# Peptides against a protein of PDB entry 7Q4I, part 67

Target 1, 281 residues: chain A of PDB entry 7Q4I
Amino acid sequence: HENSTIAERLYSEVRVLCWIMTNPSNHQKKARHVKRTWGKRCNKLIFMSSAKDDELDAVALPVGEGRNNLWGKTKEAYKYIYEHHINDADWFLKADDDTYTIVENMRYMLYPYSPETPVYFGCKFKPYVKQGYMSGGAGYVLSREAVRRFVVEALPNPKLCKSDNSGAEDVEIGKCLQNVNVLAGDSRDSNGRGRFFPFVPEHHLIPSHTDKKFWYWQYIFYKTDEGLDCCSDNAISFHYVSPNQMYVLDYLIYHLRPYGIINTPDALPNKLAVGELMPEI

## One batch from the design tools (peptide; made by RFdiffusion4, then SolubleMPNN)

Design b2_p14_4_s2 (from b2_p14_4, 8 letters changed)
Fold by OpenDDE base, seed 1:
Structure b2_p14_4_s2 (fold): chain B 281 residues (1-281), chain A 14 residues (1-14)
Amino acid sequence: as target 1 above (281 residues)
Amino acid sequence: SEEEDFLEILKEIS
């Protein structure tokens, strides 16, 4: 039997609402599998769609479908969260219906931070936004204060936040958050390894899988290596994960054990004051 | 329990 005492403590102290970007055509094909795998480990799980689905717990947002409406859907999703769920969690994760997340590892990363600190985390990219922005596919997590600032201060002001629904969703929210002084945090572990990943594990773990000219290497905010040193032992997310792969990952991470090997977790760090960030690595 | 979760996963992938 596993000792989950620390994980249970973090479940209570670091409450996470996960909202999943989806559409009606993917409710059964993709979103349902999120709900049956990693999504069940969120404190609250909501699927943001254009149609209601009571079985899935999907919300019909007042937006159109298509890739050109993703920014519009993100704005409406956070408005909905602020109106109905802002006190249901401390942290608010956006993920796609093909993102896989190890929620316990996210709670570990977030533990020292106050939810009243205006900060968000993810896979940080350097273009377009001075402080950087978080990759949409890898998923990104906002503090409660970040959500408040986004919805109350940024969205109502066209000078701070794009009023049109067009544009790259992750870039646009990154611009809005910067304009209201929400900090783009560093999600790397103490060894400088990444935790949020915009591709499947195979693409990060296997050296030379991608050409050095691949756009990703020009977009990454922090220098990263390929191979086993690419990824934290406490990695949080991967993208382009098929429904079948979600079940495989759930088995490998939560069920499959090498007999006789017991991992002792590191001690929790000290909690930070409101507005304080972890030192840069 | 983790075992119950595992059995649920097996039902979904079968």
Scores: peptide ipSAE 0.011, ipTM 0.500, DockQ to the pose 0.020; fails the geometry check
Fold by OpenDDE base, seed 5:
Structure b2_p14_4_s2 (fold): chain B 281 residues (1-281), chain A 14 residues (1-14)
Amino acid sequence: as target 1 above (281 residues)
Amino acid sequence: SEEEDFLEILKEIS
């Protein structure tokens, strides 16, 4: 017997549209497994591809395939969302077809924020963009207002947003969002622990798993620790998760329970006004 | 580049 009353409340009050970056070769290999695991907990789930797939609910965007077109696909994905789905959700998550997301934890983080606040969240990196940008692989979530500003104000202006389809997808959207005053939010919990992760849990939890010279430590916007202090108890996402690992994570997070241990959730924070952010940690 | 960094990541996790 499980009590999901608070999770059900947040499902209705913090509506999330998840769009998954994929391609035709990955529809069966990867994307289908997102749909069968964490993607079912989104309020709406759309797969953005270059080919239509009615079984998957994949959309054929007018873009080519390959790494040189990822930025083009992101632009077209958000244009599609704005045209067809802007009122279907309050928040709009980009994830890859090898990203795993605990959507309930994301709703908890987003609960105090107004979707009319121009803000987005993810794993913040410090290079290239003054306020930082969110790592593409960890997934990033835009408010409804952030999507509006991106599509209506940034994309039509080549001075604000790159017109061609080349470049690093996450850096380019970060530049565009900064140029229209969308804030790069802080996704850390009250203890200063991260919630969005560009790698699998093992890479973050195990001390000295990577060399200190590893680029990640130079890119991360906020200082982070290794070990159990690396990650929030309310972590949201991990990247490079294989299809098999998605089913394992679903089992571990939603089914496996230590008998006799009951988790009591913290009280929800007060809601913020439009334009307000949580206090700095 | 981030692409080069990504390739380095793939080498470490593959």
Scores: peptide ipSAE 0.016, ipTM 0.555, DockQ to the pose 0.459; fails the geometry check
Fold by OpenDDE base, seed 3:
Structure b2_p14_4_s2 (fold): chain B 281 residues (1-281), chain A 14 residues (1-14)
Amino acid sequence: as target 1 above (281 residues)
Amino acid sequence: SEEEDFLEILKEIS
């Protein structure tokens, strides 16, 4: 039997609303598998779509489908969250319907931060946005204050936030957030290892010496090594995870145990003041 | 229970 006392405490103290980017064609194929795996560990789980699905608990946003509408869907999703759910959580995670998230590890990372601090976390990329932006596929998490600033201050102002629905979703929200002084946080652990990953574990853990020109190495904001040192022991997310792989990951992370090995969690850090960030590593 | 959840996962992937 497991002792989940600390995880239960963090579930109560670090409330996370997860919204999943999906579409009607993926409700049954992908989204339902998120709901049946890692999504059940969120305090609130909402699927953002263009069609309602009562079984999935999907919201029909007033947007079209296709890659050219992802930015529009993100804007409408956060507007919906702000209107209906801003007080239901402290932190607000965007994930794709093929993103897998270890929510307990995210709560651990977020624990010291105030939700009133204008900050967001994810896999930070360096192009296009001066402070960087968070990879859409790896998932990114906004504080309550960040959501407020995005919806109330940025979205209504075409000078601060793109009014049309075109463009790269993650870049556009990154621009908007920068323009309202929401900080792009550092999600790395105390050893400088990443926590949010835009690919499957295999692609990060196995060194690929074959393509030094791979765009990822030019985009990553913080220099990271390949291999076992690539990833935090408290990693938060992976992308391009198939429905079957979600169940495999659930089994490996939450059920499979090496007999006789007990993991003792580190002590929780001190809480930060409003507006204070952890020092960069 | 955690066991029931695990069994549901196995049914889904089998």
Scores: peptide ipSAE 0.012, ipTM 0.491, DockQ to the pose 0.019
Fold by OpenDDE base, seed 4:
Structure b2_p14_4_s2 (fold): chain B 281 residues (1-281), chain A 14 residues (1-14)
Amino acid sequence: as target 1 above (281 residues)
Amino acid sequence: SEEEDFLEILKEIS
């Protein structure tokens, strides 16, 4: 038996539209497995592609495929969302078709924030953008106001937002959002542990003798530890998750239970005013 | 690419 009362409450109060970055070659290979696992826990799930797929609920955006078009696809995806779905949710998550997301944990993080606050969250990186930007692979979530500002204020202005479709999509959206005063939030928990992860759990949880020259250590905005202290108990996302591992994670997180251990959720924080962020840790 | 970066990580932690 399971008590999901608080999760159901958050499902209603913190509505999340998830859009998945995919392509026609990955509809069956990857995207379908997102739909069959964590994607079903979004309030709305849309797959952004270059071809329509009615079974998947994929949208054909007017963009080409390939890594050089990811920024173009991101722009068109948010334009599509703004035109068709801006009132269907409070928060708008971008994820890849190999990103796994614990949506309940994301709702918990987002709960205190107003969707009218111009803010977005993810795994914050420090290069290129003064306030930082969110790693594309870990997924990032925009408030409704952030989407509005991005689409209405940033995208139409080449001085604020890159008109070309080339470049690193996460960096480019980060620049655009900064230019319209969308805040790069801190997604860490109260213990300072991260929630959005650009790699699989194993890479974060297992202390590695990774050379500190590895780019990741230069890119992370906040100091992070390895091992169990790397990750929040309420972690939100992991990247490079294979289709098979999505089902494994679904089983481990939502089905497998240690008998006799009952988890009690922390109390919800107070809601913040519009424009207010959580205090620094 | 991000995939190349991932492979680099795997190489370093393996």
Scores: peptide ipSAE 0.015, ipTM 0.540, DockQ to the pose 0.157

Design b2_p14_4_s3 (from b2_p14_4, 9 letters changed)
Fold by OpenDDE base, seed 2:
Structure b2_p14_4_s3 (fold): chain B 281 residues (1-281), chain A 14 residues (1-14)
Amino acid sequence: as target 1 above (281 residues)
Amino acid sequence: SEEEDYERMLEEIS
């Protein structure tokens, strides 16, 4: 017995196309489990691969496999989306086949923003890109206008966007997006807590899981706390989630309830004008 | 570890 009226409204008003980075060896091992869990809550779900799989809805992109081809795959994925799906959604999420996403929380974050605002969100890192870039593993979401600018303005220009397929895909897209004035948004909640996470919940929730020299603390764009205050109550994504853990998370988030506790959602914020961002915290 | 893989990737682009 749940009231999903607001979630249903946001499903209609904040349409999200999720594309999943995968490869043929992971279709059955990983990608299938995304489709059976959180991926079903996307308005559109596409698996970007090097081989077609009709059962999975996987697209064969004209790229090779391996880490040195991830940037190439990202470029081809967004080209494919722009050509075939740009009007099928308002927002376009990249995730890995071991990323878990609470899509309702993403819609809540995105609700005030216009899809025509050139903006993207994720776990913002500070190195390499002046405005920051979004961690690839945590997943990142582009507005429709951001996709347009990336594909139409950035990709065709080698001065704006790397033409080679090598490099870290998240850094490279971050550079390209900055060069076409797509803004790296702040995905933190009103309490300043993060929503996109490049690791499993356990790694973020448990204090001192890593030492202070761990690269993450040097890369994170915004100051973050450890422990329960690390993460928004409306967290959006976690990375390195095993197939089994996806089902566990699905159960915990969508089925398991503490009896007698009713959560009343906050009121939706006012919608922003095109080009307007939420105030930074 | 998967974390080490990410670190290696970052080192390669640095």
Scores: peptide ipSAE 0.030, ipTM 0.717, DockQ to the pose 0.119
Fold by OpenDDE base, seed 5:
Order: structure tokens, then C-alpha cells, then sequence
Structure b2_p14_4_s3 (fold): chain B 281 residues (1-281), chain A 14 residues (1-14)
């Protein structure tokens, strides 16, 4: 028997729309497996593509395919969300079709924040954008107000938001959001451990013999330790997760239990006022 | 891109 009372409460109070970046060639290969695993725990799940798929719930956006069109797809995805779904959720998560997300942990992180606060969260990188930007692969989540500002204030203005569809989508949205005063939040837990990860768990948990010159160590906004202290016990996302590994993670996180160990959740923090952020650690 | 850099990293640590 499982007690999910708090998780059910957060499901109702912290509503999340998840949109998945995909393409027609990945509908069956990747996106379908998101829908059958972690995507079912979103309040709303939409796949953003260039072709419609009624079985998947995929939307055909007016964009071309390829890496040079990812920014164009992101812009059209958020336009679509704003026009059709802005009131269906409080928070709006972008993820790739090879991102795995523990949605309950994201709701826990978001609980104290107002959806009317112009803020977004993810794995924060420091280059190109003064306040930082969120890694595209790790997934990033916008408040309802952040989506409004992005679509209504930033996108229509070429001085605030790049009109071309080319460029790194995560950097470009980061620039646009900064230009409309959407804050790049701190997603770390109370121990200073990260929650959004641009790689698989193994690459973060195992002290890598990676050269100190590896781009990731230069890009991360907050210094993180390697090993077990790298990752929050309430981690939210991992990237480069294969379809098979999504089912493995679902089993490990939601089914496998060590007999005789009962997890007692921490008390929920106090809710913040509109415009307030959690204190810096 | 992050992916290209990730692939290079995998080649170095493999």
C-alpha cells in the first residue's frame, strides 16, 4: 500500500503542462515512450512536431525540421500554448523526447512560487546571458506569467527576441526572457544540490575523469560537487535517456522499494508572494 | 552544440 496524499494535493495545486520537443521520425521511436512513462504524470501532455499525430497527441507546428529550426519550433510551441492552453496549467515544462522527468519533485520545487511570478527554472548555464539561461536538454519550466511575457511582449519585438528561426534555442529563449524581466531561478535544493541535469544519472553520479576543460564545468552557473553530492534526493530531470531506460527509471523510482524503509516527506514550505523568490543558499 | 560536445566527451571517457 502507498500513501500518495501529498502528491495528489500537489497534482491539483501545482498544475504542470508538459510539452515535448519531437519530430515525425521520433513519434514512434521516442515520443511514445515519454507518453507511456513520466509524461502520464503531467496534468497536460502535448507533443510539438511538424506533423499531426492523433494517437500521440502531437501538434503540427508551422516549422521545418532540423537543428537549425529548434528555436522556431520553441517559439511556435509557446505561441500555441498561449493561444490554447494558458489556463490549463500554472507551469509549463519544455522537455526533449529523450528527457526523463520526476514531475512530483518538480511540483515540490515549484510549490512555494506564484505562477504570476515571472520566473523560470532548469539547469542554469552562465555564458551568453547575464542572468544565465536554462539548458535545453535538461528541460526548463516557465511560470504562466513567464509564458505571457515571452509570447506577448518578447516575440513580437525583434529587438527583444530573435526573429530568425536559427540559433541555439535555449540561449535564444534565455535572451528573450531576460529582456522581459523573467528571472532565471535557482533550482537547487536546500543543500545546494542540483535538480535538473543535462546528462544521464550515471554521468553525474560517478566522479568523471572528465578533463576540467570539459565545457559543462565552464558552463554551469552554480558550482556543483561530483559524486553523490551532485544530485538532489529530489532530482527532477535527466537527459539522453533512451526509451528503454525510461521504463527502467519508472520501475526504480515508482515500483522498486527497499522493504522496511519508509520515507517521510519534509513539510511544505510557506508560499511566497507574487514576485518573491526563495532565499539564496 | 551540447550534443556534439557530449559525444566528444563520451569519446574521451570511453
Amino acid sequence: as target 1 above (281 residues)
Amino acid sequence: SEEEDYERMLEEIS
Scores: peptide ipSAE 0.029, ipTM 0.687, DockQ to the pose 0.187
Fold by OpenDDE base, seed 3:
Structure b2_p14_4_s3 (fold): chain B 281 residues (1-281), chain A 14 residues (1-14)
Amino acid sequence: as target 1 above (281 residues)
Amino acid sequence: SEEEDYERMLEEIS
């Protein structure tokens, strides 16, 4: 009894490759549950690891494991994507194996943008990078042109992109992307509400859940509040989502319905020209 | 990293 005509249209017109940051110890514990939930709604789903897993569709990247190797893994992941999959999608999402993503909402946000525009989206943080950078945990999505610039222009140049594999992966990719003029986009909805979230829904929806001195409030690029007004009705991602909570979210978002309430989607906006962004709020 | 900071925060409030 569902009408998915618009969602099917966006699935074909806004193609998304999702790559999942994982490791061999999390293939069964976490990554498998991404594949069984939100990951199935990507046009292409790849798990980036240090070991191959044919059942999971995991790729063994030439990197070590550990937190000090996340930047190295991100570089190798995008190199792999560029070499094998750059034409398989229009947009390229990085997510962790404990990130949950509503892919339809991401397609809605991305619809007006050209994949040839050098832009990427996520939860924008303000430190370290002048234009900001996107939170690693919330997940971030690069246009095809952004991936090209990152792999072809930034990575080969030590002056533009860090050669070592150490460092905060989200900060380092943010620096690299800025250095090749990939724009840090604004992912907020028309009401100024965020779409990418670095924590679980509970942490964003409950007012005063965290202390005012919590690092997040110093890091966020755009002013935001806690509570029901924190989050877009078309929110895209949440982080620190347990495997069990992924199934709960899948049930709540795609199956559970309040009887007699029908949501009518807004009309799609006009498409932007190459290089054009939506106006800032 | 933000993850390390978040983990530290959780440890502090635990």
Scores: peptide ipSAE 0.029, ipTM 0.706, DockQ to the pose 0.231
Fold by OpenDDE base, seed 4:
Structure b2_p14_4_s3 (fold): chain B 281 residues (1-281), chain A 14 residues (1-14)
Amino acid sequence: as target 1 above (281 residues)
Amino acid sequence: SEEEDYERMLEEIS
């Protein structure tokens, strides 16, 4: 017996369009597995590629392939979303074809926010952008207003948004969003634990004597610990998840149950006014 | 790239 009443409510009230960054070589290898797992839980799922694939629901964006063109693809993806899908959702998630997302947990995080609030969430990094930017690999979610500002206000202005397609995709969108007063939100839970993760669960959960010089520790905006305290019980995303691991995660999260343990969800927070953020804890 | 950095991280953790 499963009671999904709250999840169903949030599915209706917190509509999420997920767009997946992919390429033609990964349609079958990676993207298809997103579609067959966590992508099914998005209100709308679109794969952004350079080639059309009707089986995958992939869109051919007018961009080249390769890592040097990821920023170009991101710009075109959001332009496409704004033109065709801006009213189909309240929130717009970018994820990679090797990102796994627990969409219900994202809806829970987003619930108090108005989609008319210019805000976006993800794994916040501190370099390059004063307010921070969201890690590309962990995935990041824009409000409808954030998408509007990005496409309508930022992209057309070379002073606000880089016109060239080169550069780090996540940094560049972060700069653009800051320049149009889209706020870099805090995605941490009420205990200060992260929800968006740029690596697989194992790498966050297992304390490692990772060299303190590892770039990640210098990039994270908020202090984080390793181990079970690293991660929210309502974690949203993990990166570098193999196709096989996506199915494993789907099984572990949605099917495998410890008999006799019942989790009761916390009460939903009060909704915020337009432009208001959750207070930092 | 972030991926190259991740691969390096894996090497350091292993």
Scores: peptide ipSAE 0.028, ipTM 0.693, DockQ to the pose 0.170; fails the geometry check

Design b2_p14_4_s4 (from b2_p14_4, 9 letters changed)
Fold by OpenDDE base, seed 5:
Structure b2_p14_4_s4 (fold): chain B 281 residues (1-281), chain A 14 residues (1-14)
Amino acid sequence: as target 1 above (281 residues)
Amino acid sequence: SEEEDFKKLLEELS
């Protein structure tokens, strides 16, 4: 039988609210499959849309649809979270309706950090923002203090945060967060391997003779390897995961076991003080 | 951006 004692402890001590970026046309096609797979492992799960759906637990934000409104939807989503749910969790994850997340691995990464530390994590990219920004598709997670600073300090000030709804949402939130001294954290494991990924596992695990001109290699903040060394054994997220692939991943990660192999988890690290980050690798 | 263009392409292929 499975022993989930440590996972249950982290579920209570590292509370995660997951909000999913979606739209009315994807409620049935994509979003409901998130709810039926990895989303059930969040402490709270909310779908941010332009239309209300009580079956899905979708919220109608006061925004239009389309790519030019993604930044507007992100701003309204975090405003909604701050107003209604800021005390319901310690950490606040943004994901797309085609992002898959291993929430237990995210709790493990976040465990040493205080939610009062102004920090956020994800797949860090280096362009446009000096400290870097987190890829939107891979998903990114803000501490409670980061959400507070974003909503209360950044959003009301057009000099700190873009007032219109256009632009790349991940770049724009990255600019806003930097302007209020929210730190772009390092999500890599102790071996320097990434945990948040903007593509499916296959694209990261299989060494590809990708041209060095491929944008990803120019955007990634930390140097990364291909093959098995690309990804942490405690990887957190993948993007462009189809609804069918979500069920496959759920089976592979939570059900399929090689008989006779027992995984013993590493000891939890010491907790950090407020404002303290893990040492650089 | 190159990232956005690539993401758009991938979305169209999905």
Scores: peptide ipSAE 0.026, ipTM 0.667, DockQ to the pose 0.355
Fold by OpenDDE base, seed 4:
Structure b2_p14_4_s4 (fold): chain B 281 residues (1-281), chain A 14 residues (1-14)
Amino acid sequence: as target 1 above (281 residues)
Amino acid sequence: SEEEDFKKLLEELS
């Protein structure tokens, strides 16, 4: 009873490789549930780990485990992608094993952009990086050109990209990408509402969930409010989503329907030229 | 950082 023609079109035209940051201890606990829910809607799904898992399709990267190695794992993950999968997709999403992503909404956001445009999207934070950087937890998506620049131009140069594996993963990749002129895009919708979220929906949708002193309000690049105006109707990601919540979200988004309400999708925007970004809102 | 500490806390709760 569903018409998925547009979604199917975007699936073919906006190819997304999703790589999931995980570790061996979370293969069964978390990563498997990504694979069984939103991850199945990626054109390609790879789990980046320190141990191989053929059932999960996990890759053993030459890195250690722990939070202090996340930056190292990110570098190795994109090196692996560039070597083996750079032509398998147009866009390359990093997500955590507790990130939930509505891939169709991401394809909609990405549709007008050329994958040859050096750009990446996510929840933009303002500290540390002049153009901003994308929150690691919310997930971030690089164009094919962005991946190329990151791996080929940034990583080999210690002046452009941190050689040490320590540091905040999202900040460090943000610095590297800026140094090779990969643009930090604006992922907000036409109403100025965010699409990538570093917390669960409840934390964003409920007004006054956090006080004004909460670090998040100092980090967000674009001013946003809590409540229903916080989030795009075409939101892309949420973080800190438990395995059980992934199945709940999958049900709510893809199965549960209010009878008699039909949503008509907006028309697709015009495609942009290489190097062109959407106008600022 | 406050961000890192908070993230760590939330990850532990997840």
Scores: peptide ipSAE 0.026, ipTM 0.674, DockQ to the pose 0.266
Fold by OpenDDE base, seed 3:
Structure b2_p14_4_s4 (fold): chain B 281 residues (1-281), chain A 14 residues (1-14)
Amino acid sequence: as target 1 above (281 residues)
Amino acid sequence: SEEEDFKKLLEELS
């Protein structure tokens, strides 16, 4: 009853490996619900932890647990991916175990880009890093070339990439990527609306949900509004999504349909050359 | 950072 021909094409042409940041205490509480919902739509799904879990497909990285080790876990995760999975996908998504992702929308955004272009996408923040960095919670996606540069060029050089495991994970990877000329891309749609979100849909869609002094408004790289105009019709991710909310979102996005309304997808854009980005909007 | 502190707070409340 559903035509998924275009989605199937993009699944084949825009291969995405999703790695999920988790810990042993959240394997059953959170991570398994990612696996049972949006994670099924990744070409490859890996859970990065400190303990192995064969049921979950979790990898035990050689790192400790705690917020002060998130940067260390990210470094080891991408090292693991580069060693074992660099050719299994074209794009490599980091997400938290409470991030929800519409993978089809991400493939749509990524379609025109070459995976050999050193670029990554997410919710861009402006502090600390000159070109900006991508919010860790919203999830961020690296091209294959970006992963190569990060692991091969940045990580081995303490002058380019922080050697210890402390610091804000998303800021530190942002610094490293900038230092190897991986570009912080613009993930907004053609109307200038965001696609990656560091909060739940409710927090973005409801006007005046937060005070104007809220840190988010000082951190966002691109000007954005609250309300229905906040978010792309092809939004990619939301953060702080509970396990129960993941199932709700799965139902709303992939199952619930307003009878008699048929959505016709826009035509795919032309593919870009290696190193080329979409024009600024 | 302010962002990190806020994220920690949200995680504790979740």
Scores: peptide ipSAE 0.023, ipTM 0.644, DockQ to the pose 0.353
Fold by OpenDDE base, seed 2:
Order: structure tokens, then C-alpha cells, then sequence
Structure b2_p14_4_s4 (fold): chain B 281 residues (1-281), chain A 14 residues (1-14)
């Protein structure tokens, strides 16, 4: 007894291609659990690896493995998407094989935006890039136009985009996107609460005696608080989610219900014109 | 910790 009419509408109107950053050693350990949980709610799900896996739907990109190759893998992944899948979706999510995503909440956030608007969303960090960049671990989502600009305008130009495969992939793509006027969007909800998170829910929800010197507080672009008000009711992603935790989250979010409590979703906002962003909070 | 791992990753890749 569930009404998913709005979610079904958004599934059709806000098409999301999810690509998962993985490697051959994690195909069975991690990636398959993404496929069995939140990944099934993407319109299209692709695992970007260095080896092909037909069971997983993994693509072998022409890159090496290791931390020093993540930027190279990201570039090749988006090149692959642009060549083969640019019209298969409106929005293109990068996530890790230990990222959990509530895709319906992402569609809700993206609904007012045109996919022809050069914009991308995620957990915005302030260092290194003037407009900010999106945390790699929390996952980030590009509009179709953002992908086009990245692949067609930025990647071919060494002055706009780093040509070698070294560097922090999230910072590097952030630099490239800024250089082609792709806007770093604001992912916060109407109450100013974040939606993309670089850690597990527990870390964000539980006020820890985190030193004020904790790097995260220096990196976040927007002010945020710890505790119950840390996270949107429509949160989108969490990082460092174990395979077992993915199944737990799936159960808690999509199956477990408090009897007698019915959630009435807010009305969808008006659609924005091409190039228009939601007002700042 | 997860935080330390993430920080280390950023430092190594920067």
C-alpha cells in the first residue's frame, strides 16, 4: 500500500545515469551491492572499471588502477558517457562503490533545473576552486550540458583542464568545469540543510567532539551544523557505506514504516529557465 | 577513521 506516483513521474522526467567508480578487486566485494540496492533506482547504471564484467555491467576504461589514476578514470568515464550515453539521461551522477544514494531525493532536487543549464551539484567544498568544487566521495551530478562542456570544451584544452591523470579527481574536474562556466550549484534544501555527504549518516547526525580544526569544517562551502539539523529530510548521498549498510539503508528508507505516519510530499517547484538557478537561501 | 582516510586521500592526490 504505497503511492509512488510522484516518484514515478520524476523517474521519467528527471532521468539519471549513475556511473560508479570501481576497480576489478571491488566488483564482487562492493560494486555488486550497489547494483543490488540503490543503483537499481537509476535510469541507467554503469560501473566504470579497468576490467569488463558483463554480470556487473562494468566497462573497462583505458586507465590504470590506484589513487593516482582516479582523475584519469573520471575523464575517460565522462568521455565514454558522452560518446555512448549523452542522450540516455538528463543528469549524470558520479558515485563511489561505497557511496549510497537516494535517487528519488536527487531527482527532487534536480527537477526545477534544465539539463541544458551548465550546472553540477554535490557536497560543495571551498578550497582550490573559486566557485567551489564537489566532494568526490559524496558523489556529484552533472547536467547534460555540463558533461558536454566538460568533454568537448574543457578536456581537449590543457589550459582549461589537466591533461595528465594525476591529482585529486574532484578538484580537477571542479577546475575544468569552472573554466568552461559550469556553475557549482547549491544542493541545500529550502531550510539550508545539506543533501550530499562525504561520510556515513552517523558521523553527520551525532555531534562528535570533533575539533574545530577538523578539516571538513574548513572545506565546506556552506555553513552547516552537526546534529539533527545537519541533514536534509531529502538527503541524497552518504559515503563510506559498507555493503551490509547499503542493505540496511535500503530496508530503513524503502521498507520500514512507522505505522500511522503518512508523509505528504511538498509540491514540486516551478521549472527554471535554461541558465537559471534556484534563489540562494 | 573515515575522516582520516578521506583527508589522507586528498593530501596524497593534491
Amino acid sequence: as target 1 above (281 residues)
Amino acid sequence: SEEEDFKKLLEELS
Scores: peptide ipSAE 0.019, ipTM 0.603, DockQ to the pose 0.120

